# Peptides against a protein of PDB entry 7RZF, part 51

Target 1, 358 residues: chain A of PDB entry 7RZF
Amino acid sequence: PFQEEHLKQLYKIVPIKDIRNLYVTFPIPDLQKYYKSNPGHYLGHLIGHEGPGSLLSELKSKGWVNTLVGGQKEGARGFMFFIINVDLTEEGLLHVEDIILHMFQYIQKLRAEGPQEWVFQECKDLNAVAFRFKDKERPRGYTSKIAGILHYYPLEEVLTAEYLLEEFRPDLIEMVLDKLRPENVRVAIVSKSFEGKTDRTEEWYGTQYKQEAIPDEVIKKWQNADLNGKFKLPTKNEFIPTNFEILPLEKEATPYPALIKDTAMSKLWFKQDDKFFLPKACLNFEFFSPFAYVDPLHCNMAYLYLELLKDSLNEYAYAAELAGLSYDLQNTIYGMYLSVKGYNDKQPILLKKIIEKM
Target 2, 358 residues: chain A of PDB entry 7RZF as posed
Amino acid sequence: PFQEEHLKQLYKIVPIKDIRNLYVTFPIPDLQKYYKSNPGHYLGHLIGHEGPGSLLSELKSKGWVNTLVGGQKEGARGFMFFIINVDLTEEGLLHVEDIILHMFQYIQKLRAEGPQEWVFQELKDLNAVAFRFKDKERPRGYTSKIAGILHYYPLEEVLTAEYLLEEFRPDLIEMVLDKLRPENVRVAIVSKSFEGKTDRTEEWYGTQYKQEAIPDEVIKKWQNADLNGKFKLPTKNEFIPTNFEILPLEKEATPYPALIKDTAMSKLWFKQDDKFFLPKANLNFEFFSPFAYVDPLHSNMAYLYLELLKDSLNEYAYAAELAGLSYDLQNTIYGMYLSVKGYNDKQPILLKKIIEKM

## One batch from the design tools (peptide; made by RFdiffusion4, then SolubleMPNN)

Design b1_p11_5_s2 (from b1_p11_5, 6 letters changed)
Fold by OpenDDE base, seed 2:
Structure b1_p11_5_s2 (fold): chain B 358 residues (1-358), chain A 11 residues (1-11)
Amino acid sequence: as target 1 above (358 residues)
Amino acid sequence: AKPTLPREMFL
């Protein structure tokens, strides 16, 4: 177990690759016994969220961070870590203390709102979907995975334990949140900018690093993290599929797309799936405009329009992706192309959101 | 790929 001397440490690490990363790490109890409630997954889902009012959204708006990952990681000797990992911009590398302050402000927001059963239910539903529709793993990888998890789960639960959430445990969520405090933090900054500024070498890979104690004033600054009004819990994910019915193959089903609507303004082709039998669909739309490519000005306006449209849809993109939906928007010489793919159940909702922004 | 942190950071 980490003693006090191992906490409140800053590591400056020189990478081989030109990368900038921040790791904010907290020692936590072994949560394996709580796999049915998985409080670390709940917190990782919220802290790692990419929607409006998320930690990532605010850090991106400041130009400090490109990507964020939150979650638990196995440790040694019956302890785990909770890690918040971000990809830093060049500017973000200068604002690491303020980035970590924002992390603690978001954590404080989670404490203030308390555990949300609806968020747990969304995590449960997403995991159930992922389990139900997981691709066939490679036999060697699957065997090694099962052998590894047999140490932690009953044999009868091994196939499901990683995916099935069963118990909402707000007490365990709060317990983990109580470990996400500045007094328990270990910070690692990975950047080539530390080259020639290190005094230690790691034994296994020869990684150059410097270790420093985080000043007590900085710890106190993070301990006094207030509620930042920009941080909000995510809204309910409206894209999570609930209907997985496979429609029967129609007698008139063709192996190629059939023209099912032909009008002056629209043609519609349809092909039923006759091979995969998944509750998934692909919607593809081609829009034609005589103005889209008439001259360089119109071409550039059409490009700018789609860039603005994509930007306006970013609020839905993450929630849709989590739910196994995706969209694509492309300029064509005749106009634009739209594709919506994934689980068919909530595709109409995503399509409506796209059209409302057009 | 996430950079491998020194093992000493986790011990």
Scores: peptide ipSAE 0.009, ipTM 0.576, DockQ to the pose 0.351
Fold by OpenDDE base, seed 3:
Structure b1_p11_5_s2 (fold): chain B 358 residues (1-358), chain A 11 residues (1-11)
Amino acid sequence: as target 1 above (358 residues)
Amino acid sequence: AKPTLPREMFL
């Protein structure tokens, strides 16, 4: 476990690759014994959320961050880390202190709202879906994974323990959240901008870095993080599938798409799945417009339209992705292509959201 | 692959 001397440290690291990353790390207790409640997953789900009122949404709105990941990582024996990792913009590299302030404001929002059983239930349901429909792993990889898991879980639970949440433990969520404090922080900034400004070399990889103590004033600023009214808990994920029924193969099922609707304005082809037998569908829409590619102006307008449409859908894209739904929007020489893929149950909801933004 | 910061820098 880190002693106090190892906390409140800033590492400036020179990467080999041209990358800009921030790692905000908190030492936490070993949570392995709490796998049935997985409080670190609950917090990682919220802190790493990408929907409206999320930490990422605000940091993106500032132009400081491209991506965010929150979650637990294994440490040495007897402790773990909770890590918030962001991909920094060039501007974000100048605002690291303020980025971390926003992290603590979001964490403070989580404290103020308290543990939410419905959020735990969504995590449980998402994990159950992921477990039920996990792809067949390569046997060698799967065997090696199971062998590793056997060190942590009872034999009877080895196949399920990583996925199945069973117990809502608000006390454990609060316990982990109490470790996410400025006095318990380790910060690493990874940027080529630190080249020639380092004084240490890491022994294993030869990574150049500088270690500095975080000023007490900065720690105090983070400790006094107020409630930022822009931060909100996510709304319920409406895309989580609940119906997994597979319709029987029709006697007239063709090995190729059959034309099932033909109108002046639309043609519809359908092919039933005869191979995978999954409660999944692929909806593909091709929109034709004689104006989409008539000249360079219309082409650029069509491109801009899709970029704006995608941007307007970002709020749903993450929730859909978590629920095993995806969409794709592409310009074509004839107009536009839309694809909606994943679990069939909630595809109409996602499709409706897309159409409402079009 | 996200560059895993060397575990040692966080140990």
Scores: peptide ipSAE 0.008, ipTM 0.567, DockQ to the pose 0.362
Fold by OpenDDE base, seed 5:
Structure b1_p11_5_s2 (fold): chain B 358 residues (1-358), chain A 11 residues (1-11)
Amino acid sequence: as target 1 above (358 residues)
Amino acid sequence: AKPTLPREMFL
């Protein structure tokens, strides 16, 4: 357990690689015994969310952050860490205090809203999908992983324990959230800009760093983080599959795509899966426009159109990705290509969202 | 690979 002297510390670290990272770390209790409720996963899902009103969306809108990861990590025996890690822009490196303020504003929003059972249920459903359709791990890696986790889980649960959420425990969510406070923070900034400004060398890797106490004024600023009205809980993920029915192989199923619709404006080919038998589909659309590549102006307009379309779809992209759906939009010499892939159940919903933005 | 901050910087 960290003593008070180990809290409220800032580490300025010189990387070997040209990277800019911020790590905001909180010591938390060992949550291993709470694997059935996994409160750290609940908080990681929300803090690491990429949808509208998320922490990442706001920090991206400021031009300060490219990527965000939130979640629990194992520590030493008897404790864990909750870590918020962001990839910093050059501008974000100048605004680290304000980035951390936004983190505490989002955490304060989570306190104000309280634990949401529907969010837990979505995490449960997502994990159940991931478990059900996990790729077959390599036997050696899988056996070694199982052997490692046998120390933490009963034998009957070791195959499911990482995926199977069973218990909504709002008390444990609040308990972890109560550890995510400025008085408990350890901050690490990783940047080459600290080269020649360090006074310590780490013994194991020779990493140059400087350790500083975070000023009490800065801690107090973060403690007084207000409710930023830009932060919102995510909406319900409409893309989570619930139907996993696999249709029987048709008697007329061909080993190649068959033309099932031929009209003046459209041709449709279909191939049933005869190999994998997964509740997944690939929808591929080629759109033809006589204007797409007539001249450089039309080509650039078609490019700009797809970039704007992709931007307008970004609100759904993350929720779809979490649910095992993806889309792709590309310019072609004839017009545009659209692909929708993943679980078939909610593909019509995603396709509708795409068409509504086109 | 993100430079794994030494566990000790987090410990």
Scores: peptide ipSAE 0.009, ipTM 0.577, DockQ to the pose 0.297
Fold by OpenDDE base, seed 4:
Structure b1_p11_5_s2 (fold): chain B 358 residues (1-358), chain A 11 residues (1-11)
Amino acid sequence: as target 1 above (358 residues)
Amino acid sequence: AKPTLPREMFL
């Protein structure tokens, strides 16, 4: 177990690669026995969320962070870690204390709102989708994976245990949240900017680092993290598929796209899937405008329009991605291309959101 | 045990 002397520590680490990373690590109890409720996944989902009012959204808006990952990780015997990892910008490297303050403000928001059963249900549903449509692993890889997880799960559950959420345990969520405190923090900053400023070498890989105690004043600032009104819980993910029906193959099904609509303003081609038999579709739209590429001004306007459209859709991109939906928007010499891909059930919702922003 | 930095902090 970590002793008090191992907490409230800052590590400045020199990477081999040109990377800038922040790791905010909390020792937590071993949660393996709670895999059916997986409170660390619940917290990782929220802390790692990318939607409006998320931690990442705020840190991106400040230009400090590019990516964020939150979650539990195995430690040594009898304990785990909860880790918040961010990719730092050059500016973010100068604002690490403020970034961590925002992390604690978000954690404080989670404490104030309390555990949400609907969020757990979304995690459950997402995991169920991921399990249901998990690609058939190659026999060797599958066998090796199964052999590995047999150490943690009953034989009868070994196929599902990684994905199946069964029990909403708000008590365990609160217990983990209670460990996500400044007094329990271990911070690692990874940057080449620490080259020549280190005094220690890691024994296994020769990684150069400096260890410092985090000042009590800084710990106290993080302990006094207020509720930042910019932080909000995510809205319900409207893109999570619930209907997985595979429609029967039409008798007239063509091996190539058939023209099913031909009008002066639109042509529609359709091809039913005859190979994969997944509840997935690809919707592809090509828009033609005689003005899109008529001159450099129109080209630039069309480009700017799509960049603004993409930016306006960022609020949905993450929720769609989690639900196994994606979209793509590209300029073409004739106008624009839109693609919507993934599970069929909620594609109309995503398409509507795109159209509403156009 | 000396708290090792998580191995992934060095990847």
Scores: peptide ipSAE 0.015, ipTM 0.595, DockQ to the pose 0.097

Design b1_p11_5_s3 (from b1_p11_5, 5 letters changed)
Fold by OpenDDE base, seed 2:
Structure b1_p11_5_s3 (fold): chain B 358 residues (1-358), chain A 11 residues (1-11)
Amino acid sequence: as target 1 above (358 residues)
Amino acid sequence: PEPTLPPVLFL
């Protein structure tokens, strides 16, 4: 376990690759015994969320961060880390203190709202879907994984314990959230801009770094993080599948797409799955416009239209992705192509959202 | 993906 002297530290690290990363880390208790409630996953889901009112959304809006990951990581025996990791822009590298302030503002928002049972239920449902439809792992890798996790789980639960949430434990969520404080922080900034400014070398990899204490004034600034009105909890994920029924093969099922609708304005082909038997579908739409590629101006307008459309759909993209849905939009020489893929149950909802933005 | 901590953070 870290002593007080190991807390409130800043590490400036020189990478081999040209990367800019920020790691905000918190020592936390070993949560392994709480796998049935997994409070670290709950917090990682919210802190790492990419939807409207998320930490990432605000940091992107400022041009400081490209990507964000939040979650627990194993440490040594008897402790873990909670980590918030961001990919920094060049501008974000200049605003690290303010980025961390925003992290603490979001954490303060989570404290103010308290643990949400519906969020836990969504995590439970998402994990149940992931477990049910997990790909077959390579036998050797799977056996080694199972052998490793047998140290932590009862034999009867080993196959499911990583995926199946059983218990909503708001007390444990609050306990972990109470460890996410400025007085418990360890910060690492990874950037080539620290080259020639380091005074230490790591023994194992020869990584050059500088260690500094974070000033008490900066810690106090983060401790006094207010509620930022831009931060909101995510809305309910409407894309989580609930129906997994596989329809029987039709008597007229063909091994190739059959034309099932032919009109002056539309043709529709359908092929039932005869191989995989998954509750998944692929919807593909080709839109034809005689104007899309008539001249360079129309080509540029059609391009700009799709970029704006994609941007307007970003609010749904993350929630759909979490639920195992995806979409693709591309320009074609004839107009536009749309694809919707994943679990069939909620595809109509995603398709409707796309069409409403078109 | 789980964040890869740089080894320096374990020091």
Scores: peptide ipSAE 0.037, ipTM 0.781, DockQ to the pose 0.732
Fold by OpenDDE base, seed 3:
Structure b1_p11_5_s3 (fold): chain B 358 residues (1-358), chain A 11 residues (1-11)
Amino acid sequence: as target 1 above (358 residues)
Amino acid sequence: PEPTLPPVLFL
């Protein structure tokens, strides 16, 4: 277990690869016994959220961060870590203190709002969907995984324990949030910019690093993190499937797409799934325009249009992805291609959102 | 993907 001397530390690490990463880590209690409520997953879901008003959205808007991951990780026996990891831009590398301030502002927002049962329910529903439609793992990998899980879970729960959320425990969420404080922080910055500025070598890999105490003034700045009005809890995920009905195979089902609609402006082909029997569909749209590729100006306009359209859809993309929906938008020599894939139940909602932004 | 913690974070 980390003692006080191991807390409030900054590690400057030289990578072999040209990468810029920030790791903000908090020692937390072993949460394994709380798998039915999984408070670390709840917090990881919110801190790692990519929707409007998320930590990532704000840090991206400042040009400081490209990606963010939040969650619990196993440590040594009897403790875990909660980690917020970000991919830093070159500018973000200069603003690490302010990035961490925003992390604490978001954590403070989570404290102020308190635990939300509806968010837990969404996590539960998402995990239930993921479990129900999980691809058959490779038998060897699955057996090894189960053997590991048997050390932690009852035999009857070993198949479901990683996915099945059962208990909303706001007390445990608050307990973990109480560990996410500046006084408990360990920071690592990974950048080649620290080359020649290190004084230590890690014994296992020979990684060059410098360890520094975080100044008390910086810790106090993070302790006094205010409520940033840009941070909001996510909205309810409208893309979570609830209908998993598989329609019966039609007697006239063709092994290839059949033309089911032919009009002056559109053709529609359909193929029923005869193999997978999943409540999933692939909607593919090809749009034809005589102007899309007529000259370099129109090509660039069509490209810019799709980039703007994708940007305008970013607010839904993450929520859709979590719910097992995806979209793709591509320029073609004839116009545009749109694909919507995943669970069929909420595809009309995603398609409507796309069309409303077009 | 779970962040691969650099070994230095365990020091």
Scores: peptide ipSAE 0.038, ipTM 0.774, DockQ to the pose 0.706
Fold by OpenDDE base, seed 5:
Parts: C-alpha cells; structure tokens; sequence
Structure b1_p11_5_s3 (fold): chain B 358 residues (1-358), chain A 11 residues (1-11)
C-alpha cells in the first residue's frame, strides 16, 4: 500500500511517442472478492460514460480532452487502482488542474446522488447480454484465461464470474467512492513537452520523468470541488435488448434478399438469417436525391447535413453502442446511406431516434 | 485497449 509520501504526487513523464495523456489514479483495496457486486465496474461505467452530462462530454466541450477511460485496474498483491485516463488536447495540457477539478466535481455528483440500483441493473443486463452472445474465443487463449481465473473464483463460477453481476452493494460503491479523494491521488502527465525538464529515469524502461508534490492549495481546490450543474447521471439506456427470440426459418426463405415491397417511392428487400441464428439484424437504407450530387454546392451541403445529423445523434450513439447497437451514415453519389446493426429488439427505437433528427 | 499505465505510477 502507498504511504502518505506516495500520495498527492505529480509525475511528468516523457513519452517515446507523440502522445498527451493524463492519468489520475487512486489506490483502492483489492476488490476481487467483491466480483459479484463489482463496485469498481459500477463507478467505471459512470465515470467513463460518454453520454450527455458525462465527465467526457463536459471535458470535450471545453476542447481539453478527446477520450476518457475510467475503471479499476489490478495493482500489486492486496491493492488495486481506480484510474481515470484521458487523452489530452494541446489546450488540455495547459488545463490539467481544471480537468482534475472537473473529475472531482463529477465524483462529488456521484456522492450526492448516491448508489443507483437501476444503474447496477443496467450493468448486470449489459454483462448478461455480452456473456450470452460472446463469440467463441480461441481455445488456447480461453484455456489460459480460465486457468488464470481459477486462482480467483470457484470452479463453478469461473465461466460467469467476469460477467454475472448478482448483488447490489451500495456500501461497497460508497467505500470505493470514498477512496476517490484528492488526498489519495497520484497524477501522471505524459507529454513530450517535458523533454529536457526531467530529473529522474525509470529503471525498467529508461523512461524520463519528474516527480513533484502537488501543492496543498491545489489539493484544497480539488477537495472543495462543488456540484457542477452540467454533470448529470446518464438516463436509462433504452437500447438494452430484452427479447432474444429467434423467429423460425420461413419455408419460403430465400438464399438471397427477396423483394418484399415495390412501390414508386421505395423498394424493400429482406433476407432471413439461415446461418448464424442470432437475435441480430442489419437494416440498410439507401436514400436517393436528384440534388445530392448535382453540383459542388449541393454535394457540400449534403456533406454538412450528414455531419450535423451525426452530431445531433451523439447523445444516443454511446448508449446504443453499449447495448450492442450501431448506426452508420454516409454520403453517396445518389444521396445518403443509413445502416443500423446489432440486436434486433431495440433497433426500431434507434431508427426512430435517427428519423426524428433527420 | 486498456491504456498501459506508465510503470512510474506503480512506484
């Protein structure tokens, strides 16, 4: 376990690659024994969320961060880390203190709202879906993974332990959240801008770094992080599939798409799956407009329209992705292409959201 | 891919 001298430290690290990363790390207890409740996954799901009112959404709106990852990571024996990692913009590199303030504001929002059983249930449902429809791993990789897992889980649970959430434990969520404090922080900034400004070399890889104590005034600013009104818990994920029924193969099922609707304004082709037998579908739409490619102006307008449409759909994209749904929007020489893919149950909901923004 | 933590964070 880190002693007090190892806490409230800032590491400035010179990378080999031209990357800008911030790592905000918190020493936490070993959570392995709590796998049935997985409080670190609950917090990682919320802190790493990409929807409206998320930490990432706000940091992106500032132009400071491109990507965010949050979650637990294995440490040495008997402890773990909770980590918030962000990819920094050039501007974000100048605002690291403010970025970390926003992290603590979001953490404070999680404290104020308290543990939410519905969020746990969504995590449980998502993991159950992922487990049920997990692709067959390569036998060698799978066997090696299972052999490793046998050290942590009962034999009867080894196949499910990574996916099956069973117990809502608000006490454990609060316990982990209580470790996510400024007094328990270790910060690393990775940037080439620290070249020639380092005084230490890491023994294993020769990584050049500088270690500094974080000033008490900065720690105090983070300790006094208020409730930023821009931060909100995610809304319920409406895209989580609940119906996994596979319809029987029709007697008239064709090996190729059959034309099932032919009108002056639309043609519809359908092919039932005869191979995979998954509760998944692919919806593909081609829209034809005589104006889409008539001249360079119309072509650019059609491009801008799709970029604006994609931007307006960002609020649903992450929730859909978590639920195993995706969409794609592309310009074509004839107009526009839309695809919706994934679990069929909630595809109509996503399609409706897309059409409402069109 | 989970970002590889810099080894410095484990010191």
Amino acid sequence: as target 1 above (358 residues)
Amino acid sequence: PEPTLPPVLFL
Scores: peptide ipSAE 0.036, ipTM 0.772, DockQ to the pose 0.619
Fold by OpenDDE base, seed 1:
Structure b1_p11_5_s3 (fold): chain B 358 residues (1-358), chain A 11 residues (1-11)
Amino acid sequence: as target 1 above (358 residues)
Amino acid sequence: PEPTLPPVLFL
């Protein structure tokens, strides 16, 4: 555990690669014993969310952050960290104090709303889907992984403990959330802009850095983080599959796609899966337009249209991805290509959302 | 992706 002198510290770090990163870290208790409730995963899911009203959505809207990751990380000697890591824009590097203020405003929103059982249930359902449909691991790699997991879990649970949530523990969620405070913060900023401005070198890797105490006035600003009305809990994920039925292979199933509809305006091919036997589908649409590539102007307009369409779909993309659904939109020399892939159950919902934005 | 902490944060 860090002593008080190790808290409220700012590290300015020179990277080898041209990267700009912010790490906001909180020392937390070892949560491994709470694997059945996994309060760190609950908080990571919300803080790391990418949907409307998320922390990332607000920080992107300001042009300060490109990506955000939130979650627990293993520490040393019986403690963990909770980490919020962001990829900084050049502008975001100038607004680190305000970025961290927004992090504390989002955390304050989570305190005000309290633990949500429905969010826990979604995490449980997502993990159950991931476990049920995990790919076959390599025997040697899997055996080595299981041997490592046996140090933490009972033998009867070792195959499932990483995936299956069993207990909603709002008390443990609040306990972890109480560690996410300005008085418990360690901040690292990683940027080449600190080159020649460092006074220390890390012993193991030779990383150049500067360590500074965060001013008490800055800590106090973060402690007084108000509720920002732009932050909202995510909506329910409508893309989580619930039907995993696999239809029997038809006796007349073709080894190749068969033409099942032929009209003046459309052709439809279908192939039943005869190999994987998963509750997954691939929907592929090719749209033909005589105007798509008639000249350079139309080509650029068609490109811009798809980029704007993708941007308008970002609100659904993250929730779909979490649920094992994806879409792709591409320009083709004949027009446009659309693909929807993943679990078949909720594909019609995602397809409808795409078509409503077209 | 899981956050990778720079080694300096373990100091």
Scores: peptide ipSAE 0.038, ipTM 0.783, DockQ to the pose 0.719

